# Peptides against a protein of PDB entry 6FRK, part 190

Target 1, 411 residues: chain A of PDB entry 6FRK
Amino acid sequence: NEEVLNAMLKEVCTALLEADVNIKLVKQLRENVKSAIDLEEMASGLNKRKMIQHAVFKELVKLVDPGVKAWTPTKGKQNVIMFVGLQGSGKTTTCSKLAYYYQRKGWKTCLICADTFRAGAFDQLKQNATKARIPFYGSYTEMDPVIIASEGVEKFKNENFEIIIVDTSGRHKQEDSLFEEMLQVANAIQPDNIVYVMDASIGQACEAQAKAFKDKVDVASVIVTKLDGHAKGGGALSAVAATKSPIIFIGTGEHIDDFEPFKTQPFISKLLGMGDIEGLIDKVNELKLDDNEALIEKLKHGQFTLRDMYEQFQNIMKMGPFSQILGMIPGFGTDFMSKGNEQESMARLKKLMTIMDSMNDQELDSTDGAKVFSKQPGRIQRVARGSGVSTRDVQELLTQYTKFAQMVKKM

## One batch from the design tools (peptide; made by RFdiffusion4, then SolubleMPNN)

Design b2_p21_3_s3 (from b2_p21_3, 9 letters changed)
Fold by OpenDDE base, seed 3:
Structure b2_p21_3_s3 (fold): chain B 411 residues (1-411), chain A 21 residues (1-21)
Amino acid sequence: as target 1 above (411 residues)
Amino acid sequence: EIEELKKLRELYLEISKILNE
């Protein structure tokens, strides 16, 4: 019994270390889990594996919860949100993502570029803000970030903006000059919330970085970026532990929509390699796939057309990186699609969709699309000519559709 | 809801196979 417990705890501890969870946190978790199980084994005779998994999950949930309620903006008030973080953390991109998130929710949102250190910082912010139709402020001539931040905040307060996001200068490392500048900006604008942006891909450096920022500025919220890659997010636990501040959002890619509210349960499930079924559902629901009910109903009846397949390919393309969707499915590792394979997979989807764009409604809406083509081989030649592909490519698509439709019929 | 999620999962798994072929 103890040997099985120790073996399973060793596997979990190894997986957490491979997920960039800090060694001290892993040790503490192991001790807490042992203590919890020793108490429960005395009581319930339950499946030891489930008990260990539950105890591990419960302790990880506690590590993500700082015991402090996340700051939320007040509707009808002027909420100043200051962003802090290193260069390459995704800070500037995250400012735009957060602004777009609040704008989509009907908040009067604006962006201020107080980064005078990086050449082209204002142009980058302006480009992102313009694409998202978000009002912005900055200067090409003013070199004092305090002046820019103060003027921008005053301007947007006078214009009754509800969400005023201030992007500050980053550095490549923690420097006293960076922290002094951040303090001067914070004192001048008196932000309602200070958001620390952290790159999850820096692994074990997350603790030291998060601590350095918290020791200098009153960080009240954390945003973790680059959770689309190989970063399993264990560094997020280190950030919460160091800052004693909640994670409020996560960045899950390069697109402006690759941004979501932080959810504890899905995050821990993903960290443990259990997948994120809840986040998959939420992401599927956020896409206003109102047609999901119709699709689910068709799937319940074993009905699946070429049009239904086309619509699913469109949905996958709208969801952003397909690797993220697959990475939310339990048993699919984050490595299932390398970034290179993702572009190739998206190109394949586009090719398949282009073939289907040359099909007619009778072919697309048939419950037995493959049989429609098999009965009249001239249809294959028409579609091939219309889409600029070989008859073999059309036959391969129909073979794939047939396999898929047969699977749906067995569901 | 769980059965619907299983069906969606199987759907995306099959799409993933098609995309990796």
Scores: peptide ipSAE 0.110, ipTM 0.733, DockQ to the pose 0.102; fails the geometry check
Fold by OpenDDE base, seed 2:
Structure b2_p21_3_s3 (fold): chain B 411 residues (1-411), chain A 21 residues (1-21)
Amino acid sequence: as target 1 above (411 residues)
Amino acid sequence: EIEELKKLRELYLEISKILNE
């Protein structure tokens, strides 16, 4: 029993290390799991693997919980949020994502660019803010970030903004001058929350970076970026451990909508390769897939039309990056769709939908759409002409549909 | 919900195969 436990723990520890979990945290987790598992209960024929997975899951949940309540903005008040982090962490993009998130929730939100170090920082922020229709402040002439931050905060306070986000200068390295500048900005604007933005892809460096920021600046919240399929997010555990601050949001891609509130359970499930069933359900529910019941009922009866396929393609397109959806499914590796393959896959979906847009209701609503086209080949030529594609492209779509319909009949 | 989600997963799996062909 102990040998089996040690073998399974070794496998889990290896997977966590491959997920960029800090070696010290993995060692501590291994010890905590060993202490929490009753070897006598393991002897009783319980699925030893499930028991170990549950113990690991429970200890990972504790590692993500700093024991500190996350700061939340107060409605109808002025809330100043200062962003800190290294260059390339996605800090500036994350400022825009957070601003857009609050704006969509009906908060009066604005952005301040206090990055005077990076040439074009203000232009980049302005571009992102303008695209999202978010009010912004910055300077092309003022070189003191303290002055820009103070003036911007004062301006937006006077205009009764509720969410005032201040983007600061990043650095490529932890430099004392950066931390001094950040402290001066923080002292001048007196932020209600300081958000450390961390790139999940830096792996084992997450702890040292997060610690260096926490040792110099009163970090109260963490946002983890680049939690797209390639980064398993183990660095997030290191950030929480080092900062003793909660993760409040995660960035899951490059789009302004690729931003979500942090949820512990789904995150740990993904980290363990269990998928994010809850997040998939939530996304499916947010999409108002009200027709999910109707679809599921059709699927139960082995009925699947070209229209049903079209609606599912629409749903996938609405869910965002298909790679993220697949990464929520247990057993799909996050690498299943490279970012390059995702755009191509979305273009393929859109092409298939464009072909189906040239189909009539009789063709779309037939329980055997392939037979409708096989009985009257002139329909293929009509659809091909209507959609500007070859007859071969239409035949390929019908072949794909037939594969789907056969799969649905076996479900 | 679990059975529904399983069928949805199987559907997305098949869509993924088609998109990767």
Scores: peptide ipSAE 0.041, ipTM 0.635, DockQ to the pose 0.109; fails the geometry check
Fold by OpenDDE base, seed 4:
Structure b2_p21_3_s3 (fold): chain B 411 residues (1-411), chain A 21 residues (1-21)
Amino acid sequence: as target 1 above (411 residues)
Amino acid sequence: EIEELKKLRELYLEISKILNE
């Protein structure tokens, strides 16, 4: 019994370490889980495996909860949000994502570039802001971030902006000088919220970095970036532990809309490889797949056409990176597609769609599409020529379709 | 709703296999 418990805890601890959870947190979790189980085993005689899973889940939820309420902007007020974080954390991109999020919610939002260290920082922010139609401020000539931040904040306060986001330098020649600059900016603009942006992929370095920021600047919120299939998000636990600040948002990809409010339960479920069914439902609902009812009815009847497959590929492309969708499905690890494999997979989907674009309505809408092509091989040659692919590529698509259609018939 | 999600899951599982082949 104790050997089985220890073996299962070892497996969980290994998986958490592979998910970039800090070794100290994993040790603490193991001890807390053991203590919780010893108390519950005495009480309920329950299935040990379920009890361990529940205990692990409960302790991970506690690690993500800093015990403090997240800051929220006040409607009709000027809310100054200062961003801090290392170069490469996705800070500048995240500023634009947050600005776009609030703009879509009907907030009068603007961006300030106070990054004077990185060449082209202002151009990057300007490009992102212009694409999103977000007002922005910055300078090509002013080198003092305090001046830029102060002038920008004053300008946008005078223009009655409700959300004023200030991006800062992510890198300095000396770490101490970076923190001093951040403190000077914070003192000058008096932000209502300071957001630390963390890259989830930096793993074990998260704790030390997050602590260094918190020790110098009053970090009140955390945003975790690069939760796009590679990073299991274990570094997020380290950020919360070090900053004692809530995760408010997560960045899930490269697009401006690959940004969502943090939800504890889905995040822990995903971290454990249990998937995010709620996030999958939310994404499916956001896509306004009104066609989902029609698809579900077709699936109930074991009907699946090449057009239905095409529409599903379009839906997958609209849902964002396929790795994110897979990571929402229970039992699919986030590692199922590497970033390289994701781009290749998306290119493959696009190729398959291009082949189907050369099919006619009779071929696309046939309940037995593979048989339509098998009866008239000339159709394969026509589609191959029309799409600029080999007859083999068309046959491979039809083989894949046949596997799908057979699966749907068994559903 | 749970059955619908299960079917959607199975669909994405098969898509994933095809994309990884």
Scores: peptide ipSAE 0.050, ipTM 0.646, DockQ to the pose 0.105; fails the geometry check
Fold by OpenDDE base, seed 1:
Parts: C-alpha cells; structure tokens; sequence
Structure b2_p21_3_s3 (fold): chain B 411 residues (1-411), chain A 21 residues (1-21)
C-alpha cells in the first residue's frame, strides 16, 4: 500500500512540476498528503486513486488560500487601486480588463497611466480605455509618475469616480529604482488596494518575482495573467505563497473580457486536469444560453439540425476562446488544447458558419439535412456558390453534421 | 443538471473533433 501511494504521489508530483508548481510547494504537498492519508482506510477497498486525488485536491486548495480575506471595493466610495508588476506581465492590459469588469458591473470606473518610462504606454492605455469607453488620465509631457498619479487620482476623486485604477511603470528586471518609484506613487495616492500582476508563463520564477514585490511594496491582491491554453497555472500557487495575498482575478486571453474572478475550486480542478465543470456551468449561464433547455430537449429526442449546429458554433464563439471551453470540460486532455491554434479553430468555425449562411430554412431545419442535400445535389452547388467555397467543402460540412447527428440519435 | 452537462460535454466533444479534423 505504501509503495502504491508513493508511486501515485510521484506521478502527481511530476504532473504538478510540469504544471509549473514550485518544487518546495510540491514537496510540502507530498508530505501533507502522506500525513492526511490513512493507509488503513486505503486497505478497505476504497478507490485508492480517488482518495489520493481528493487528498491532493484538498491540499492544493489550502495552498491557494492565504488565509486573508480579499479586498473588495466599497460602493459609493472612492476606491484607489494601484497596479504593480514587471514589464511584460500584462499589467497595462489587466488594468483595462479590471476597469471594464467594474464598468460592466455598474461602477463609475477610470484609468490613470502613471507609466512614464515605457514609450507608448499612455497611447496603449488610451487606446484600450477609448475602445471600452472608460475615462482615462495621463500625460505626454509629465515625466514624474507621482505627479501624474496624484493629479489623476485627485481629478477622478473630484468627479466622484468609484473605481480609480492606477497603472504604474514596469521594468524588465527587478530594479531598486522601480520599487522606489512604486513606493513614492503608493505614498502619494494612498491606494486602498495594491494589485501585483504576475505572468503565469514564467513558471518556477514566479516565487522569486512575487517575493521581491511583496518585500518592497504592500501587495494586498494578486492577478495572474496569461492563463490561456499554454499556461498550466502552477505559478499562481507560488504567487499566493510568496505574497500571502489572495488571487482576485485571472487573465485568460488577449480580449478585454478574457478576465474573470478567481475561483479556487475550478482553478484547482483545471490544474489537476479534472476540468472546470462549475466554471463551465457559470459561463454557460452567464451567456444566457436561454436556448439550452430547448437544445437539451431536442438532444433528448435525438433531433439535431444544421441550425442547431450553427447555434452551437455561435455559442462557442460567444463563450470566447474555444480552447478555454474545451479546457473546462472534464476529460479534455491538455493535448487537445495544444493542437488547435485557437485562431485557426475559430477560423474553421467561421468558415463552416459562412457555408451554413448560404443554406435555406428547409435545409437548416431538416432533421436529416444531409439527406436533403443528397436527394438534390444541386443544393450543394448552390450553397458552394453562395458561400464562395468548393462543393467539397460543403460535402465535408455535411459529413461532419452527419457524424454529429448520428451521435445525437444514439444519445 | 448533471445529465444536461453530460449532453453538453458530448456536444462539445463532437464539435472539437470536427474542428480538429
């Protein structure tokens, strides 16, 4: 039993290391799991694998909990949120994402660019803010970030803004000058929250980076960026351990809405390759896929039309990155997300939808759309001409539809 | 809800196959 436990723990530890979990945390987890597992209970015929997975899950949940309540903005008050982090961490993009998140929640939100070091920082922030219709402040001429931050905060306080986000300068390296500047800005504006933005893709360097920031500035919150299909997210555990601060949000892509509140359970489930069922449900519900019940009823009756397929493609497109949706579904291996360039998959979906846009209602609403086309081959030629594709492309779509419709009939 | 999720999963599994073909 102990040998089996050690073998399974070795496999889990390897997988966690491959997920960029810090080696010290993996070691601690291994020790904690060994202490939590009663070897005598494992003898009683319980699925040893499930028990170990549960113990691992429980210990990972503890590792992402700093034991500190996350800061939340107060409605009707002025909440100053200062962002800190290295250049390339996604800090500026994350400021815009957070601003957009609060704006969509009905908060009076604004952005301040106090990055005077990076050429075009203000233009980038202005572009993002303008696109999202978020008020912004910055300067093309002022070089002191303290002055810009102070003036911007005062301006937006006087205008009764509720969420005032301050983007600071980043550096490529942890330089003392960066931390001094951050401290000067923090002292001048007295932020209600200091958010450290960390790139998850730096892997094992996450601990050292997060610690360096926490040792110099009073980091109270963490945002982890680049948690797309390539980042396994293990660096997030290192950030929590080093900063002793909660992860409040995660960045999941390049789009302004590729940003979500951090949820411990879904995150750990994804980290373990279990998928995020809860996050998938929440995302499906958030999208107001009101037609899900109607779809489910059709699926129960073994009915599936080309229109139903088109609507599902639209739903996938509305849900954002197809890779993320797939990564939320339990049993989709990471290998499935790695093979599809998300942009290529979205382009394929758009191509298929464009073909279906050239179909008529009789073709789209037929319970056997493929048979409609097979009986009248002239329909394939019409659709091909209408969509600017080959007759082969239409036939390939119909073949794919047929496979899907056959699966639904077996359900 | 669980049966709905299973069906949704199967749906997306097949869509994913279509996209990877």
Amino acid sequence: as target 1 above (411 residues)
Amino acid sequence: EIEELKKLRELYLEISKILNE
Scores: peptide ipSAE 0.113, ipTM 0.747, DockQ to the pose 0.130

Design b2_p21_3_s4 (from b2_p21_3, 11 letters changed)
Fold by OpenDDE base, seed 2:
Structure b2_p21_3_s4 (fold): chain B 411 residues (1-411), chain A 21 residues (1-21)
Amino acid sequence: as target 1 above (411 residues)
Amino acid sequence: ELEELKKLRELYLKYMQILNE
């Protein structure tokens, strides 16, 4: 039994190291798991693998919990959030994602660019902010980040903004000059929260980087970026351990919506390759996909209309990137659909939906939609004109519908 | 619920396959 335990723990430890979990944390976890496993319970015929996996899961959950309550903004107050992190960490993009997240929740949100070191930093922030319709402040002429940050914070406080996000200069290395600049900015604006942004892809360097920031600046929150696809989530554990600060959000891609509140259980489940079934269920429930009972009943009867196809396309569109959905299901890596193919597929779906928006109820609700169009070719021409597409595009849609309807009948 | 989600996933995968053909 002890040999089996040691072999399984070795496999788990190898997988965690391959996931960029810090070697010290992996060693400590191994010791804690060994101490938590009752070898007598392992003898009683319980699935030894499940027991070890549960013990590992429980210890990983503890490693992600710093024992400190995450700071949350207060509604109707002015909340100043300062961002810190290295260049290339995704800090500037993450500022925009966080601003957009709060704006979508009905917070009066703004962005300040206090990065005077990087040429074009303000233009980049301005472009992102403008696309998201987020108010922004910065300077093309002021070189002191303290002045820019102070003026911007004062301006947006006077305008009764609730969320004031300050982006600071990054550096490629841990430089004392960078930390001094960050400290001067922090002292001037007196932020309610300091957010450290960390790139998950830097692997074992996550601990040393996160520690260097925490030793110089009072980091209170962590955001982990580049947790897409093959991204090694183990750096997140190192960030929590080094900063003693909670992970508040994760960045899961390049889009402004590729940003979510950190959830411990789903994250650890993904890190262990268990998928995120709970997050999938939550996401499906949020989408009100329970109306699928009516679809499932129609499918059972072999009925599939153009309207049913339209509703399914709406559901797919609401679910967002299909790679993210697939990556929530155990045994399906995010590689099953390349991000490029997803955007193209979503554009194709939207085009098909636009064609169907020009169809009438008789066409949409027909159990043999293709036959309705084949019997009256004038319908194809009407739909083509209404949607601004060729008659060929409508015929291609009807061909796809026929393929879908045949597939549905085989389910 | 999990079986329904798996079926829904299989359906969506098949949809995406047909759309990419």
Scores: peptide ipSAE 0.044, ipTM 0.603, DockQ to the pose 0.136
Fold by OpenDDE base, seed 4:
Structure b2_p21_3_s4 (fold): chain B 411 residues (1-411), chain A 21 residues (1-21)
Amino acid sequence: as target 1 above (411 residues)
Amino acid sequence: ELEELKKLRELYLKYMQILNE
């Protein structure tokens, strides 16, 4: 029984290391799991695999709990949130995602760009903020981040903003000059929350990075980014352990909506390759795929139009990254689709939709769209010219549509 | 809910298969 336990724990430990969980945490987890499993209960013929998996799950849940309540903004007050993190962590994008999240919840939210080190930081923030209709502050000429942060915070306090997000400079390396600048900004604006943004894709470096920030600034919250990629999220455990601060949100893609409150149970389930059924249900419900009844009814009647295909492509695009959706389904690994193949697939979908945008209602709503085009070849040339593609590209679309319509009729 | 998710998965996989052909 002990040999079987040790073999199964070795497999789990290997999988956790491959998920970028820190070696020290994996060792501690192994010891805690061994101490929590009653060997006598294992002898009684219970599903040993399920028992070990449950013990591992329970210990991972403890590792993401810092024992500290997450800071939450107070409604009707001015809440200053300072962002800190390395360059390339997704910090600037995450500021915009958090601002958009609070704005959608009915908070009066604004953004301040205090990144004077990176050329074009303010342009990037301004572009993101303008797209999301979020008020912003920054300078093209002021080089002191303390001045920009102080002026921006004062301005938005005077305008009665409830959520004031300050993006700071990132560096490629942990430099003392960066930490001094961060401390000067923090002292000037007196933030209610300091958010450390961590890239999950840095793997085993997450512990050392998170510790270096916590040793210099009073990090109170963690946001983990790039969980849509090859990163299995094990670095998040290292960030919690090092900062002793809760994960409050996760970034799950490049879109402004690819941002969600951190949920412990779904995250650990996904980390263990069990999928995220709850998050998939939530995402399906948010998509209002209830119009799938009308689709299912059309499918039952064997009717499938080019418009129906267009609407399905819109639904797929609204679901977000294909790798993320597949990674939420139990038994599909996060690596089932490479990020490269996903971007190419999304670009192909967008190209097909652009071709269909040049079709008329008669073509889109025909129960046999391919036959409409075959009877009048001049339609193919019109659509090709309207969409800026070849007649071959339109014929390929119609061939794909015919394959889809045949597949739908067989469902 | 699980049956709807299975149908959505099958639909998605079929779409991806056709797009990658």
Scores: peptide ipSAE 0.043, ipTM 0.609, DockQ to the pose 0.130
Fold by OpenDDE base, seed 3:
Structure b2_p21_3_s4 (fold): chain B 411 residues (1-411), chain A 21 residues (1-21)
Amino acid sequence: as target 1 above (411 residues)
Amino acid sequence: ELEELKKLRELYLKYMQILNE
């Protein structure tokens, strides 16, 4: 029994190390799991694998729980949120994602660019903020981040903003001058929350990086980015262990909507390759895919139109990268689609939608859309001209539609 | 709900196979 336990724990420890979980945390988890497993219960014929998996899951849940309640903004108050993190962590993008998240929830949200170190930081923030219709502040001439942060916070406080997000400078390395600047900004604006942004793809470096930030600034929250990639998120455990601060959100892609509240159970389930069925359900519900009952009923009747296909493409695009959706489903690894193939697939979907935008209601709502075009080839030429594509591109779309409609009829 | 989600999944998977063909 002990030999079987040790062999199974070795496999789990290997998988956790391959998931970028810190070696120290894996060792500690192994000892805790060994201490939590009753060998007598394991002898009684219980599914040993399920018991070990449950014990591992329980210990991983403890590792992502710092025992500290996450900070939450207070409605009707001015909440100042300062972002800290290295360059390339996704900090600036995450500021925009968080601002957009709160704006969609009905908060008066604004953005301040106090990054004076990186050329074009303010332009990047301004572009993101303008696209999302989020008010922003920054300077092209002021080089002191303390002045920019203070003026911006004061301005937005006077305008009764509820969420005031301050983006700070990031550097490529842990430099004392960066930490001094962060401390000066923090002291000047007196933030209600300091958010450390960490890139999950840095693997074993997560602990040392997170610790260096926590030792210099009073980090109260963590956001983990780039969980859309090959990073299985084991670095998130290291960030919690080092900062003793909760993960509040995760960044799951490049889109402004690729941002979600952190949930411990789904995250650990995904880390173990068990999938995230709850996150899939939540994401389906957020998309108001409840109108999919009517679509599923139409599909059950073998009715599938070009409009139904267009709506499905909109749903796929709203869900974000398909690898994320697949990665939420048990038994589909994140590796099923390379990141390159996803961007190309999304670009293909957008191209197909642009072609369909040049179709009329008779073409879109026909139960046999391909036959409408085959009977009147002049429609293909009209749609091709309207969308700026070749007649071949329209024929390829109709071929894909026909294949999909045939597959739907077989379900 | 879980069966409908599984069917929707199979539909999306099959669709993405068609798009990648």
Scores: peptide ipSAE 0.023, ipTM 0.509, DockQ to the pose 0.106; fails the geometry check
Fold by OpenDDE base, seed 5:
Structure b2_p21_3_s4 (fold): chain B 411 residues (1-411), chain A 21 residues (1-21)
Amino acid sequence: as target 1 above (411 residues)
Amino acid sequence: ELEELKKLRELYLKYMQILNE
């Protein structure tokens, strides 16, 4: 019995290390699981594998829980949220995702760019904020992040904003000047919450990075980014252990909607390769996939328009990366779609949708959209000019549509 | 719900296949 337990724990420990869980945490987990498993209960004919999996699951849940209640914004108050993190962590993108999340929940949200170190930081934030219709503040001329942060916070406080998000400079780990600047900004604006943004793809470096931030600034919340199928998220455990702060959100891709509240149980289930059935159900329910009955009926009748294709592309984009959906289904490995192909495919879908945005209702609602364009070549030129693409790009879209419509007729 | 997800998956895979052709 003990040999079987040790063999199974070795397999679990190997899988956790392959999931970027810190080696110290894996060792501690192994000891805790050994202490929690009654060998006598294992003798009683219970599925030893399920018992070990449950014990491992329970210990991983404890590792993700810092025992500290997550900060939540207060409705009708001005809540200042300061973001901190390394360059390339996805911090700036995550600021926009969080602002958009609160805006969609009916909060009056704004963004401040206090990153004066990186050229084009303000332009990047402005582009993201403008796309999401989020008010923003920053400067092209002011180089002191304390001045920008203070002025921006004061402005948005006076305008009765409820969520004021401040993005700071992301520098390299070894720059003491970064931490001093972050402290000066924090002292000037007095944030209600300091959010550390961590890249999950850095693997075993997560602990040392998270600790370096916690030792210098009062991190109260963690957001983990780049949880897009390849990063199994083991680094998140290291971030919680080092910061003693809860994970509040996860970034699951590059889209502004690729952002969700952190749920402990689904995350641990996914980390163990058990899938996330609950998160899958929640995503299905959020997508209102019941409205696809009308589409499935149209498809059954062999009718497929350019509008129907556009609506399907919208649904695919709302689903986010399909690798994430697959990774939520038990027994589907994350490797089923290479990341590179998925981002490129999403960019292709967005390009195709932009071309279709320049089409008229007669073109979109035609049962043979390709024939409408073939009969009147001037339509191709109009759509190409309207969408800023070549006539070849429009012809390629129509060729793809024709292939889809033929496939639908064969279903 | 799981059957609808499977149908959507099959549809998505077919879409992705055509987009990559």
Scores: peptide ipSAE 0.027, ipTM 0.568, DockQ to the pose 0.152

